# Peptides against a protein of PDB entry 7UQJ, part 186

Target 1, 160 residues: chain A of PDB entry 7UQJ
Amino acid sequence: PELYQNFNITPPRGVLFHGPPGTGKTLMARALAASCSSDERKITFFMRKGADILSKWVGEAERQLRLLFEEAKKHQPSIIFFDEIDGLAPVRSSKQEQIHASIVSTLLALMDGMDNRGQVIVIGATNRPDAVDPALRRPGRFDREFYFPLPDVKARFKIL

## One batch from the design tools (peptide; made by RFdiffusion4, then SolubleMPNN)

Design b2_p20_2_s1 (from b2_p20_2, 12 letters changed)
Fold by OpenDDE base, seed 5:
Parts: C-alpha cells; sequence; structure tokens
Structure b2_p20_2_s1 (fold): chain B 160 residues (1-160), chain C 160 residues (1-160), chain D 160 residues (1-160), chain A 20 residues (1-20)
C-alpha cells in the first residue's frame, strides 16, 4: 500500500519477481512486507510454494487457494507470496495439465476478484518467467514484473 | 570461458562447489554467471536440483538431462548449475541405486561428450562432497573443487 | 557449556530459530558451526528438513532420526540443524497426525536422552513458531528461542 | 570457542558479529 501510494501508482494485483534463484526474490518480498509495515500497521505475509500447491494439496488445491485469499483479505494489509510460481505447471502429463489448468484457473479468478482498493498484494517469484502461464501475466494479474539480476561477485563479497 | 581465459586456465568441464549449505555456493554460481556476462555477451544460467532430477523426472530424468545439455549448448555461453548434486544419490534402496546409477551414468556421458572448447560450464554444489559419486570427481568432469567456508557472522550482517 | 555456565544457565538441549524465511536462520546455524570450529576442533554439521523427514523417510523416519542423533554423538562436537521443523507437522489428516505424533515423540525422546554434557546442539528453524509442537518448546528441548527479524530493505540493498 | 550449550549465547553473539 504505502510504497505504491508514495509513487501515486495503483497497486498491481500481482507482481512477478523473476530472475535466477538466490537473487533475493523471496527476501525482497519479505523486505517489502517489512517496509510497508509500521508500528501502527502490521503487514501479514502469506507464503506458498507453487510445487507445494500442486503436490501437497492434490484435490484440495483450489479450496486452499480460496482459503488463502480469504485469509489474506481478513488480515489486510497483506502480501501473498507464491514462491516458484512456475511450479504450478509441473511435468507435462494430460492429468497434470488438467490439474494445472484448474489451479491456474482458480488463481486467475481469485486475482480478478480482488478489489483494486484491497490491501492484498500478490507476489509471484520464478526463475523462469516464460514458464509462467501467460494468462497470469496479463493486466490486473501479475502485470508488473521485476527482474532480479545476479548480484555482482563484488556486491556479494560486500555482503559477506 | 572469459573468466577462465583471463586466467589462462583451461575451462573445467565441471566445477564442484562444496561446503556447508548457505555458504553461498548457489550465489557464487550465479555471481560467476553475472560476472561472465557482459552487455555484449549474456550467459544463460540453467539450474536443477539433484533431488528434483530424481523425484520430478521419474523415468524421464535421463531424457531431461540430455535436453538440458542440448539447451545449454544451444544457448552458449551457459552455466549448468546442479544444486544438491549429491541428491542424485538419495535413499539407498536397490531400485534407487539403479536409478541413481542410470542418471549418474547419463550425466557422466554428457560431461564426457562436452567439447572442452564449448562455452558450457557445469557447476555442481553439495554439502557432502564425499557423497558425490567418485566417477563425477574425475578429470574431465567435476575436476575442480572449491570449498566454501562458512561466512563469518560479521560478513553475513554486512549483507543485511 | 561455557556461555551458560557464565550466566548460571542450564544449557538448552535445543535452540529454536524463528522468523520469516530468508532471514538467515540456516546461515546463522552454519555460522555458529564455523565459529565453534577451530583448526584443532572441527564441528560436524548435520542438516535435515522437516518436510524431508516426513516425506522421504515414510516408515523409516524414526529410525533415521535415531541414526542421525547417534551419528551426531559419534562426531562430537556437532550441530543438528532441522530446517523447517514445523514441516514435521504437515497437512492435517488423522494419518498424518499419527505420523507427526510418532516422529515428534521420537524427536522428544532423543532430545530428552541427550546428556547435557554432550557436545551436540540441536537447532530447529521455523517460519511459524506457533506451528511447532509445544512439547518441543519445553525446558530441556527447544527451550531457547531466537527471533530473526526481516532485514530492512536498506540492509538488503547493501547486500546487492 | 567450544560448542557448548553454556556458550551458545556467546557463540551466537560471536556468530552475529561474524555475520556483521
Amino acid sequence: as target 1 above (160 residues)
Amino acid sequence: as target 1 above (160 residues)
Amino acid sequence: as target 1 above (160 residues)
Amino acid sequence: MELTYSNFDELLEEAKKRLE
């Protein structure tokens, strides 16, 4: 909320963080949550892995996604962070494609159903932006993309 | 290529990064990719986890490894980073040992089939170098090893 | 021993690192292992993920935990790091609750069976301290807790 | 420093200092 308000920018419904793994996508999502939280206004941070949505919630994934978005709305302002969002589309099998299509369809509907005035930001992180369903990358969904470059080796040694 | 050329070093076919997890092996592999990429020459970075190769690609692992190496060759210069490479040898069962032996055999053949003039560097990361198949650690494969010591705690707080 | 002796505190059998993911819990556990290791005395670092204990070791989890603690005792001084320790209690099903109860029961017994003079430290890391079984958080188990705050956004930009 | 439960706070502080 505040970060987008400070720039007079309509908060995107979704933000895609893409770049090589360990470039700090997860850490940025968390830092965003921290920077948007004040003493007066705590941000609730929800995290899910794309692979976990598909594997742990077989047959319950759609329900769990709905519950996640409802809980995020209940605890506004909030961030929903999907790590490895490309993991919603795992191994190509017709059965897995159907499961993927259903889960992605549910996620699309949930993102489309968010009020733009709602204080729920969705962040998807991926190492493979081209493996993310194009429907997720349309306006009103993950319509902002941030590239996370590899830290320069020098930058990395300043960290250490 | 360029990093090794600058040091008059024959590019290894494979480099083993070993050391405790979170010592920055993945981050170094990425920093190498970034430092070897210029505005004129982008490095393509491929990442796979050893455990994912075995678990996600059951019966397709050998084919996926072949495709990975072909894609890396197509997108030269490139880095193939195998995180948790010791994860190719998971839980000891006779069936898992056979799968491991087949996957490792395929990886060995792919590494041996790389032209040393090819601009494909393979990096394996492990926390357990002794758990890596000795055949992978021979000359012409992962024949260079870099130990990643634990960063001093001070170094870590400079990152934050 | 020495630090707790200086404060007249009974050494905890376990330490809980809690805080958002990517706050450096794993890296701190490793930095501890490094800082406690000298040229004369190497610390052996064992790492397991809570989710891996439950998923990879179905029916063998209790045995693998026992072996882990025996190996840690054999290689003293040692650290056992359980990453995602809340992953011992995955999805609520009656069958999963039974598996969780058995694994947690085994872990409790193993922690209770450690001699306080033993040079085996157990570190559990979680993003959800409230999802950790309260029995694990009692005196003589994970009875010390360290919060890992989110790095400030500024701190994160100093890393890059 | 010896890895001991008694030294854990000091070791943690030393580890924190090394991460700084």
Scores: peptide ipSAE 0.036, ipTM 0.287, DockQ to the pose 0.025; fails the geometry check
Fold by OpenDDE base, seed 2:
Structure b2_p20_2_s1 (fold): chain B 160 residues (1-160), chain C 160 residues (1-160), chain D 160 residues (1-160), chain A 20 residues (1-20)
Amino acid sequence: as target 1 above (160 residues)
Amino acid sequence: as target 1 above (160 residues)
Amino acid sequence: as target 1 above (160 residues)
Amino acid sequence: MELTYSNFDELLEEAKKRLE
């Protein structure tokens, strides 16, 4: 919201944060939420773990995703953060498609169904961007990607 | 605040975050404030943009700085974060010194006037550490410096 | 290592990072490793997920822990980061003790067997500090605790 | 910088910057 507005850039619907584990993807998502929030304008931050949606809601994962997006729209401006999104929407294979097709298709439809005028940003975090279904990485979905490098241990010491 | 106290280490008065734009200086300052806050001990975070103090408060910038430090002391443990501090306290030149001498001198005096026992940390962020008045970078002021490298320009380019 | 040496403070053997998910625990551990490394003195960072040690190495988890600590000592200065350490060393219960006693006891022994002069820091991260075996939270083990709050959207608003 | 609680804040900021 405010971040993108300050640059006169329409916020992407979806942002993919990718990089090795513990590179601060989740922290950045939270910090974006915080940095875009003012006393006058609170951003509502929704966090879900991709694998949790699959494991906790066997057969209801679609409904839970829909409810999440509805709640995010209701409480906009909002950020939906999917941690480990590769667990939610792995690369489509014949076997995975049978098991995950519904969830992946639901997430795709939810991403496509967001109006650009909506104040809902979706952030997916993964350690393996190539393990995310390429359909999610298309324009209008997770169409912006941010690589979180390993903090080169060397680079940080030059700070101290 | 709590971080420093838990290690029986006196917090530095001032920390300079420097590095190219978009290297997460502001994000880190926010995360620090957040990470040092507990349910029992909230850190109050004050954010100011250096250029804003100069531009918004022509003739009152000194008073605004004093009030900021007083408020931070009143609400300690506190973090004062100056984003783009080089805009507030640029390197002294003959022309800048005439215009900025009062503001720079006030900030110096406020940094010097903080008791080491106070639970107020000042974080300055700049993209140009060499554009910050060297007087601010002396011991007892912004005496700790943290370089935020460009994540390898290649890694940043994949982000943008 | 260098961090604690620069302040003439003996690094704690173990640091517990606790707080809600996505509060930057893993990132901070990496940052610490990076901040303590110079071109001349590299900190070796070892990351393990607690649940992975239990699940991947059924019956070998003890040996893997020993090897990890040996490797960390060999490559000192080192940081060992356990993400989700509550998965590796949950609170001892009669049923858990039977299943996890060996792993927990091994980790305890490894923590106790570290010389304070050693350049190995162990960081445990958990979302549930009270789910970590209290024996690990004793002096000489994870004797320093750092709370990573949710960046309360409200607390972050006061930051802007 | 030292991994101190005092420096932890600074280290955490430094960490985030390296991730951006």
Scores: peptide ipSAE 0.023, ipTM 0.374, DockQ to the pose 0.046; fails the geometry check
Fold by OpenDDE base, seed 3:
Structure b2_p20_2_s1 (fold): chain B 160 residues (1-160), chain C 160 residues (1-160), chain D 160 residues (1-160), chain A 20 residues (1-20)
Amino acid sequence: as target 1 above (160 residues)
Amino acid sequence: as target 1 above (160 residues)
Amino acid sequence: as target 1 above (160 residues)
Amino acid sequence: MELTYSNFDELLEEAKKRLE
């Protein structure tokens, strides 16, 4: 409740942060986690990269996702931030990767299985929202999307 | 290697993050540390503020810097993040502060003494790159600079 | 009104962002300022460091705080961001610093004097919430706290 | 937009746009 009361939003089970690299998606997710954390109510921030889940946990990614959501629930209020979620949940149209399909299915099930009373927000960040499985973007999952446009292209060219 | 491979850069001994306050310099440094940290390869993140080094360690700042670099080397791969490095290493043109000159000289020596094979990245953050001693911005020190523009107040207004 | 209506919360006069350095407190504050800024409705973002107010304005810190709040009110909707607010308002238990006590009292009065109708949000950021005068953390002041945890406490323990 | 939690989403988006 309170984590979401601060957003004045019907707690999205998931929020998708999308936009070019370096637009502060991860920063914002952390800042949200932090902004929702009080001295009395610390928000536990879990961060995972999509690519890391796939690469580090070949054959165990589903279990790791389950454990992550269980740990987030145990430490609620929590934010689970998936950076590069397009790496975790590529569009299913690439039939060849059964492993990806299973991970996506597990994430979908975990998102769906989140009790709306749970103080767990899931934030996915991607540079390519169109590379995220549309099933993850449906109501009750990442049903809120936030575009992180490039800061002034001149400002990014000043970082380049 | 890997810490630096992620940057696709010949490991800068130092990276200068510069830009207005709250542009995410510190967060980026931490995000980099976190991104470079795997379960198998933990990045040790050392954070110091320039002003804290000067104020807390009057007469011992040089020793504290040496200890910091030694500890970072001991716990490599490491990131040393100097927040407000302009407070640590003000431009030498103010001849009056011998204490500052000595600290700057020590930092220069430590940067120069870093073995390029070491998995230690030094990140300096400043709101005032022109207040940083130019000697720190030379090749082999903070030789990469990243401007953290204010998110275009208009670009945030573009989300509104 | 609108600034606070969106939060569906009695507008906290102040929000405390607390958490370890580089968890994105300053960036979030700027991100919030900029996110609240539209093309039509520019949020004026005032940023001050606690230590800077104490060091630059010895004897005028109270006046500078008053001017800051007046300027923020003049340029409403506004965010006043105090970075390192623990430096501005250290815990009063150190009886010795009358100057600090006066600055804290002025900040308390300014926070209390904020018209709840004003479109001014005060954000304090600290790495040490326990170093912030408890009087600043009372209802009608920094009565909302947001913990900016390090990314993964395990990743931080993995950085440790 | 006003920094409201209701707008936080938009503020976040604006913040992102400004960081971009």
Scores: peptide ipSAE 0.007, ipTM 0.237, DockQ to the pose 0.041; fails the geometry check

Design b2_p20_2_s1 (from b2_p20_2, 12 letters changed)
Fold by OpenDDE base, seed 4:
Structure b2_p20_2_s1 (fold): chain B 160 residues (1-160), chain C 160 residues (1-160), chain D 160 residues (1-160), chain A 20 residues (1-20)
Amino acid sequence: as target 1 above (160 residues)
Amino acid sequence: as target 1 above (160 residues)
Amino acid sequence: as target 1 above (160 residues)
Amino acid sequence: MELTYSNFDELLEEAKKRLE
C-alpha cells in the first residue's frame, strides 16, 4: 500500500514550494526524500533546475523531461525536485515563448500522465509562485503549495 | 568582548558554503543575514547567482560586481551572498576564459579592497568547491569554508 | 579587527532558533557549526534533543548536560545544539516537574557558568518558544532569538 | 502524514531527523 493511502489523502502529484530564495525549499525537498526513505524502502531523489532544463538541453528539453519522469517511475518510489520551476516558464520573451510553451506543455502532460498508482512525487520550488504557469498549479499537478517564509529574525544572532 | 575576539579568529571577508545541492547553503546565508539583523541594526542581504552575473550582464559583469559591493558598503552592515559562485569561474572554455578571468579578477579585487573596517561579509555557495577558482579561496577572500553535508540520508538519494 | 567588533554586539552565550517544526532550525545550527569550521579551526558540533536528554538519561540528565558542556569546552571552539529545547522543560506534569526543574536549573547553571572566554556557543531550537522556560531566554543564556517562520502553507501538502 | 501546516512541521522534523 502506498504512503498516501495510509493518510487517506489523494497524493498530490505535485507540490509547490514557494517563498523567498534560500528559505530551505531545496533542503526541504531533500529532507522529505530522506524522510520517506527507509532501509527497506529507498526513495530515489531526482533534482533538476528549471533553468538547466531550458539551457542545457536546448531542443531536447521535452525529451529530457520525459526521460526524467521515466527514470523516476523506474526508480520509484521517487521524488522529482524541480528547483526554480519558474525557470521552465520564464516571462514571455517572444521567440522563446513557443519553446517554453512546449516544455511547460510536456511537463503538464507528464504530471497528468502519472498514474495515481505511481510512487513518484514532483516537488517544484520557486521564489516566484506567480511566475509559475497557472496550469502547473491546477489540481493533479502542483496542487499543493507551501510557502517558505524568511525566518522572521526577531533577535540578533552574532555569527559575525 | 566580541565573539570573534574570544575565538581569536580574524573575521573572514568571505565564507564559502560548499556541499551537495540543496543542503541549505542559501538558507543558511539568509538565516545568517536574518540572525545578524536586529530592530536597531538591520543587515542588508544581497543575493546574486554566479550564473546570473555571467549571463544577465554580458560585458557588464565587472561593473555589476562593483555596484554590488558599493551597494553592500552603502547599506552596511551587509551580507553579499553569491549562490553558485563556481558559476563565476566555470571550467575553462577558451573564448570565455578571458571574460571569466576578468570577472574573477574583479571579484578578487573587490574582496581584497574591502576595508577591514567594512561591515560587509561575502558568502559564496557552491556544490563544487574545487570548481571555485583557488584564488577566491585564499586568505582575505573566501578563507573560511563550510561543508554542508547532505543530511545523512541513510536513504539513497539518486540525485540524477 | 573582528566583524563582531564592528557590530558592537556582545556575543550571546545562547541563541534560540524558534519557529514551526521543519523550518530549518536544525539545519541552520549544523550549517553554523560547519560555517565556523575552517581547515585550521574545526568547530566541534554537539547535537542533543531535549526529549532525548529527558528520556534516554532518566536520573542522569543533569550529569549528561554537565558532560556535554565539559566535552564542548574540551573541544572548543564548539557549538552545542539543543534540538527541541522545549522538551527539556515540558509543560508541568506533576511528578516530572521536579525533574524538569532540576534539568533546566542545570542547563541554566551551565550556561551561566560558561566563561565569556569560552569558545562554546549554545543553540537551542524549538517549535514552541513560549514553551521554553523564560529563564533560559534571559540575557547571558538564550538571549538571542531567531524565528524560523513556517512557510505560509496556504494548502496542506501530503508528500508522504 | 497529512501535510497540514501543523503536520508539515512534524513531517519536516521527521524529514530532518531522517536527514540526520
Scores: peptide ipSAE 0.005, ipTM 0.340, DockQ to the pose 0.060; fails the geometry check

Design b2_p20_2_s2 (from b2_p20_2, 12 letters changed)
Fold by OpenDDE base, seed 4:
Structure b2_p20_2_s2 (fold): chain B 160 residues (1-160), chain C 160 residues (1-160), chain D 160 residues (1-160), chain A 20 residues (1-20)
Amino acid sequence: as target 1 above (160 residues)
Amino acid sequence: as target 1 above (160 residues)
Amino acid sequence: as target 1 above (160 residues)
Amino acid sequence: MELTYSNFDELKEKARKLLE
C-alpha cells in the first residue's frame, strides 16, 4: 500500500511554490527533482516559464502544454516546473484574457487528466499566489502550496 | 593589512551571477543582501528584472536606471540586483538595438560613475552570460562572474 | 582605497552558512566560488560533505582533511566548501565522539594553520549551527556566519 | 505540512515517494 494511503493524502498532482522573487522556488523545484532522482530512477525535469508559454507560443500555447505533458508522461518519473505561473495571466487586454482563459483551461484539463498512476508532478512557482487562477489552486491541481519567505535578514552574512 | 589587499582583489562594483535557470542566482543575491545586513548596518536591496527595464519603462529606462542608482546611493550600503540582465538585450529590431545600446550605455556609465567610496554593489544574474553585453563584463563593471551550476545531481535532469 | 577597507572587515578564513535545509547554502557556496573566478583568475572549488568525511574516510578523515587543505593551497585561489559541516558531529557513541573530536581538532588546526597570505576560503554549511562545534565558530575559523532563513514559515507548504 | 528546514528532508522523502 502506497505511503499516500497511510496519510489519506491524495498525492498532489501539483504543488504551488509561492513567495517573494528570489526565495529559491526554482531552486527548490530543481533540488526536489534532484533528490527524487537516483542512479536507478532518474527523474526528468521539465521547466517552462509562464510568460514564455504565453509569448513564445502565441496561438500554440495549448498545443505546447499538451506536448509538455505528453513528454513528461513519456519520460516519467518526471517533474514539470512552471516558473512564474502567474505569467500565464496576461496584461489587461480582452484578447489576452481570452488567451489566458484558453491556456488556463488547457492546463486545468491536463492536470485533471493526469492519471493518479502517473509519476508526473507539476510544480508551479509564483511571486503572486493570488494572481494564479483560483481554479489552478483547487484539489487535484496545485492543491499544495509552499510559501518561500525571504531569507530572514537578521542573520549577518559577512561576505564583505 | 586586510586579507582583501593580499588577494589583490579590487572589490567588484559588479558581480555577474550566471548559470542555468533556477540555480538560485536570485536567491543568492537576496541571501547576500540579507547576510551583509546587520542590526547596526542594514543593506538596502534593490531588485530589477532586465526585461522589466526594457519593457515597463519604454523611453524612460535610462532615467529609471539613473533613479535606481541614485536611490541605491541614497540608501547605501546597498545592493542592486539585476535579474535576467541579458534581458536588457532586446529581440532583433534595429529600433530595439538602439534602445539596447542606450540602456546598456547608461548602465555602463552608472557603473563607471560609482565612486569607489560608494557602498553600492551591483549584481547581475543571467542564464546566458554570453548574451550579456561584453562591455558590462569588463573591469570596473561586472568584473566578477559567479557560475551557479545545477546542483550536482548525478541524476539527469532532462530540462526539455 | 578598496571598498573592503571602509568596512573594516577582516576577510574571514571561514564562513558558516547556516539555516534550514534547502535554503541554498550549498548553492551560495558554489556561486561564490564561481563568482570569484575570472578568465584570468580561476578559483578552485572543493566540496566535501561532513557526513562523507566521517563515514567514507573512517580512520583517514584527518588525513583526507589535510590533503584537502593541501590541494586547496596548491590550487589557490580556492574555496573549500563543507556541506553539512554539523555532520562531522556523529550520532551518540563514545567512539564517535572521540572520532568527532579528532576530526574537529584537525579541521581547527588546518583553519588556524592557514596563513593570512593564503587565498583559501573555507565555507561551512549547516542546517544546525548550534550542532557545529563552538570551536569552529571562533575568530580565525568560521568567524562569519550567514543565516539562510527559511522562507518565513507562516505559509504552510503543503507538499503532503 | 509546513515546509520547515527541519522537515525539508522529510519533504524530499515524501516528494520522492510521490514519484514512486
Scores: peptide ipSAE 0.007, ipTM 0.337, DockQ to the pose 0.079; fails the geometry check
Fold by OpenDDE base, seed 2:
Structure b2_p20_2_s2 (fold): chain B 160 residues (1-160), chain C 160 residues (1-160), chain D 160 residues (1-160), chain A 20 residues (1-20)
Amino acid sequence: as target 1 above (160 residues)
Amino acid sequence: as target 1 above (160 residues)
Amino acid sequence: as target 1 above (160 residues)
Amino acid sequence: MELTYSNFDELKEKARKLLE
């Protein structure tokens, strides 16, 4: 809200964080949630793993996604963070995974159905951006991408 | 190595990074590997997932751990980062998993066998420190613990 | 605080995070602030930009620094994060900047005046460690340094 | 905007502002 207002930028419906494992994607999402929370405006942070939605909620994944988005909308301003979103929304070209196709379709519909005025931000994190269905990477969905490179080997971290 | 040398602190053999998912444990480990590398002294960074060692190398997990530590020693100064180490070294109290007990025993032996002068740092990351075998948390192993909290929503990040 | 207490390590008075712009210095500082906060012991995180202290508080920068350190001490355990500290504490060799010299002298005195038992950690972040006054980099001040390398330039971060 | 670590604070600020 205020961020986008301050930049005169339409808030993305979704942001894709991508980069090698352990580049801080999940940390950034949490840090963003924290940084956007003021005393007056607490941001509600929802976190799900893509693989967990697929594995724990076989047959109910679509319903769980709907409930997640409804709850996020109810508790706006909110962030939905999908860790390992490539596990939830793999590239459609693997014909046989109707279950994946339905989950992806539900996520697409939920992202498309978010009112542009809604204070719900979706962050997807992946180690494999090319494994994410291109339909999720279109404008109005995960239309913003943040790469998280390896901190170059040159950094000297003094952990005491 | 140099970090601890500069502080006249004996480098821990192991550091446990623990905290909720996506609190930057893996980022910190990579950042540490990076920050400890100079142009003159490159730190070799090895990363493994605990669950991957257990699942991909059924029956060879112990050998793979030994090879990892040997390779880390050969390429010292080095960091071995175990992401999700609770997947590799769960609490022994679950009676039935002899394989887990052997892997844990191998990891313990490898950590104990590291010469205190060795320039090999082991970082274990977990979301569940209490799920890590207490034997790994003893002095000379993961004897140092870094908590990675959720950036508390209460952290009034006055981003000016 | 707790991190250092858990390690039986005297917390540094100051840690310098240095590296190219946007190498995660500020993120790390926040993650550290977060990581040191437990449910029982909340760390208060103070953030200032070096250039902001100099520019916003012309003639009061010294007082603002004193107030910041007093507030940090009052709310200990605490972290003071100076982003772009090279803007606050440039190398003294540039003769004409009496104002900078006074601010640097105040910061030095504040860091020196922190009781070693004080649960106040100072983190300075800079893109130019050599632009930071060497007096700040002495033992008992920013005596610990963390380099943050460029994530390899190949990371075309498409922030759309 | 590329999530360079250089831009990480800017991204964080942008993301904070996106969330505000």
Scores: peptide ipSAE 0.007, ipTM 0.333, DockQ to the pose 0.062; fails the geometry check
Fold by OpenDDE base, seed 3:
Structure b2_p20_2_s2 (fold): chain B 160 residues (1-160), chain C 160 residues (1-160), chain D 160 residues (1-160), chain A 20 residues (1-20)
Amino acid sequence: as target 1 above (160 residues)
Amino acid sequence: as target 1 above (160 residues)
Amino acid sequence: as target 1 above (160 residues)
Amino acid sequence: MELTYSNFDELKEKARKLLE
């Protein structure tokens, strides 16, 4: 039997941070970006909100995602952080479902189309991991999930 | 007074991930392997279950461990991940105790025998850190321990 | 709109680990040091206690901090770990407040004066993040904070 | 995967190594 699964674990292009609000998902993503940056190898950190992709980029969300990934590729090594990535979830209107499908499809294509040689990490953060489209959670995308538990309520109040 | 303890922290040859089931120990180990792999420096990830070492490799477990470490050394930089490393713990039979002692002794020797120059990291994951042989938890082996708390029970069900 | 906030996240010169005692802050700092050390790039790990800076280095604390940072710079890449960094907090005497102000001012200057090219990471650990001087928690210093929750009491007893 | 601080620093190290 093969002694190892050489998981050519392509550096996870996508990491999903999920957990309740205020568990440090955004802080972690920033901390990752910072710790991965050395003097010789500065990491470029891109931050977007999932809700902003849906609401601010109406009609251009796909284009803005492409530009974001192109810029991230240009500034390798880079991290793209999508905060509130569940905000890409369609609101209950059919028109929003079609927009969602297109945006998610574009994000999937961009994550899939990152050459295995790309020093681009995508981090998605959500409070609702169940609201993240299952297609985004497949291998080669957000195939790494990290849960952020609530610190005990007493401990959370000390962070604030 | 010496201004620093130069802990020649030999890169921890062994890291123990411990915590309840479904806290993402295996996922983290895989994620580490993936993230440590760059385009110029692919990391080879080896995964084994502790229970498989004991049950599937009956009579050859020591040899298979040696081969695993040799292959990991050949494919440096590499990560050897032992999932359920507490599964190396002897089942309550004297025959299994002797087999355990031999397997653990071999694993100890392999971890000790990794040249300080080896780019081989060994990660052990367990749900029962108390069931991991204390000899494996000594300096130069699994001398780094990382606890994976349960996400709140409600949150654990959302990861599933 | 600018497609990215290029947070020139200067590699965080300072990372604050905070959380209750025995949550693994010190263990984590050591693990980081070790895992960042490769065969080609050994990381030098410096450990100090905040209380020792205040109590053992009376009248020379500033000098000892300077020497520590100089030695860390000499042995780049390096990690300086301050355990119990809240132990730099002045005890309730006015004389200690002045000493504290000088020590903290020196630490601030050393963290600020690390060239953006320095492969020196400073990790502060505290059980009392509120007792860490706010000046140390500003951007360019301990601008990354990580909260170590208590593992559930049952889980903490399994780590012991 | 629960973000323990062990996981965080591991993630941080992981991320650092991804970005190396």
Scores: peptide ipSAE 0.008, ipTM 0.206, DockQ to the pose 0.032; fails the geometry check

Design b2_p20_2_s2 (from b2_p20_2, 12 letters changed)
Fold by OpenDDE base, seed 5:
Structure b2_p20_2_s2 (fold): chain B 160 residues (1-160), chain C 160 residues (1-160), chain D 160 residues (1-160), chain A 20 residues (1-20)
Amino acid sequence: as target 1 above (160 residues)
Amino acid sequence: as target 1 above (160 residues)
Amino acid sequence: as target 1 above (160 residues)
Amino acid sequence: MELTYSNFDELKEKARKLLE
């Protein structure tokens, strides 16, 4: 929130971090959360794994998502970080596809229901941006994307 | 390899990256791999998830670990990155404990069998260093550990 | 630059990385620069040490800073990384304070003179954020800061 | 490229800038 406030920019509701595994997506999200926090204005950082939403919250994933967004709003300014957000789309089994579709639909509704004036940012991280439901990547949702390339050796030398 | 050569330090066979999830362990491992690669000396980066070793390699995890270490040696200088290495220790079920013990024993043997002159570094990342078998954390294995703290919120706001 | 473009955010002119030595400030700057470079859009990375600006560029530090910013603009998108930026402020001797004040004034002017539409990001790294001139930490300059906490000293030594 | 503390700091800075 504050990062965008200081720039007089409407904070994006959702940011997708994508790139090969271990390109620093999760670190970046945490670093963002920490940088946005001051003694006066602490940013609350919530983290969930996409796979955990399905596996650990069997039958309650939607409710847990709602609670997460409520808690994030209550503790605003907040960042919700979904690590491995493509893990919300488990392997194509018919039952898992339906559960996935329901969870994704709930997440869509929660992101759409966020007031643009709210101090909650959602960050999704994935190694497979193409495995993230295109509906999540639309405006008002994960409408901003950051690519985390492999630190190209050439690029890194060019930087050093 | 080169990193330690410049310091005249015997390269650790294994490095444990630990800290809360999303503190950049995986990013750091990749950044290391990229930083260690030049146009003249490309470092090969191998990545596996601890949970995947158990779940995707059911009954062949040991063989796949051996192949991974052989391939890493063949393509030296190399980095083997085990993401979520605590995932090699699944939840204590008796059958999973035995499978875990076998896989861990194989990994121990592979790490112990690495010649210190070899240009293979193993990086393990975990959110739960205490969930990593203490045997893996002994000298000649993951004998070097890096803590990835949460970026302190206060310190980051002081920056913004 | 690209990171901010993908988010439709005006890139900050300056980012301060601070935290104890060896917390990954310099590594992160290089990793960012590498990650922002693609085959299509190579980011040019310029690195200078704060202490080197004073010691190696005696009497020409201001001119070298100007040239650095011109070159960064010419090769945009670019990152300028000032490692140990507090080293621009040498120990309080009257002569060094005047030289520091001049160099800092030049850096301030260069950062202020950057068009917000320019694809040049300045990163300063320091172990002593409080030793960085407060004028550099104002909006339009190093107005974004990130804390790099110590990895646990034991863990860090164990990795080194 | 060797993972030095200087390189580690650089990677953290890169990650941080990617976050900015």
Scores: peptide ipSAE 0.006, ipTM 0.376, DockQ to the pose 0.042; fails the geometry check

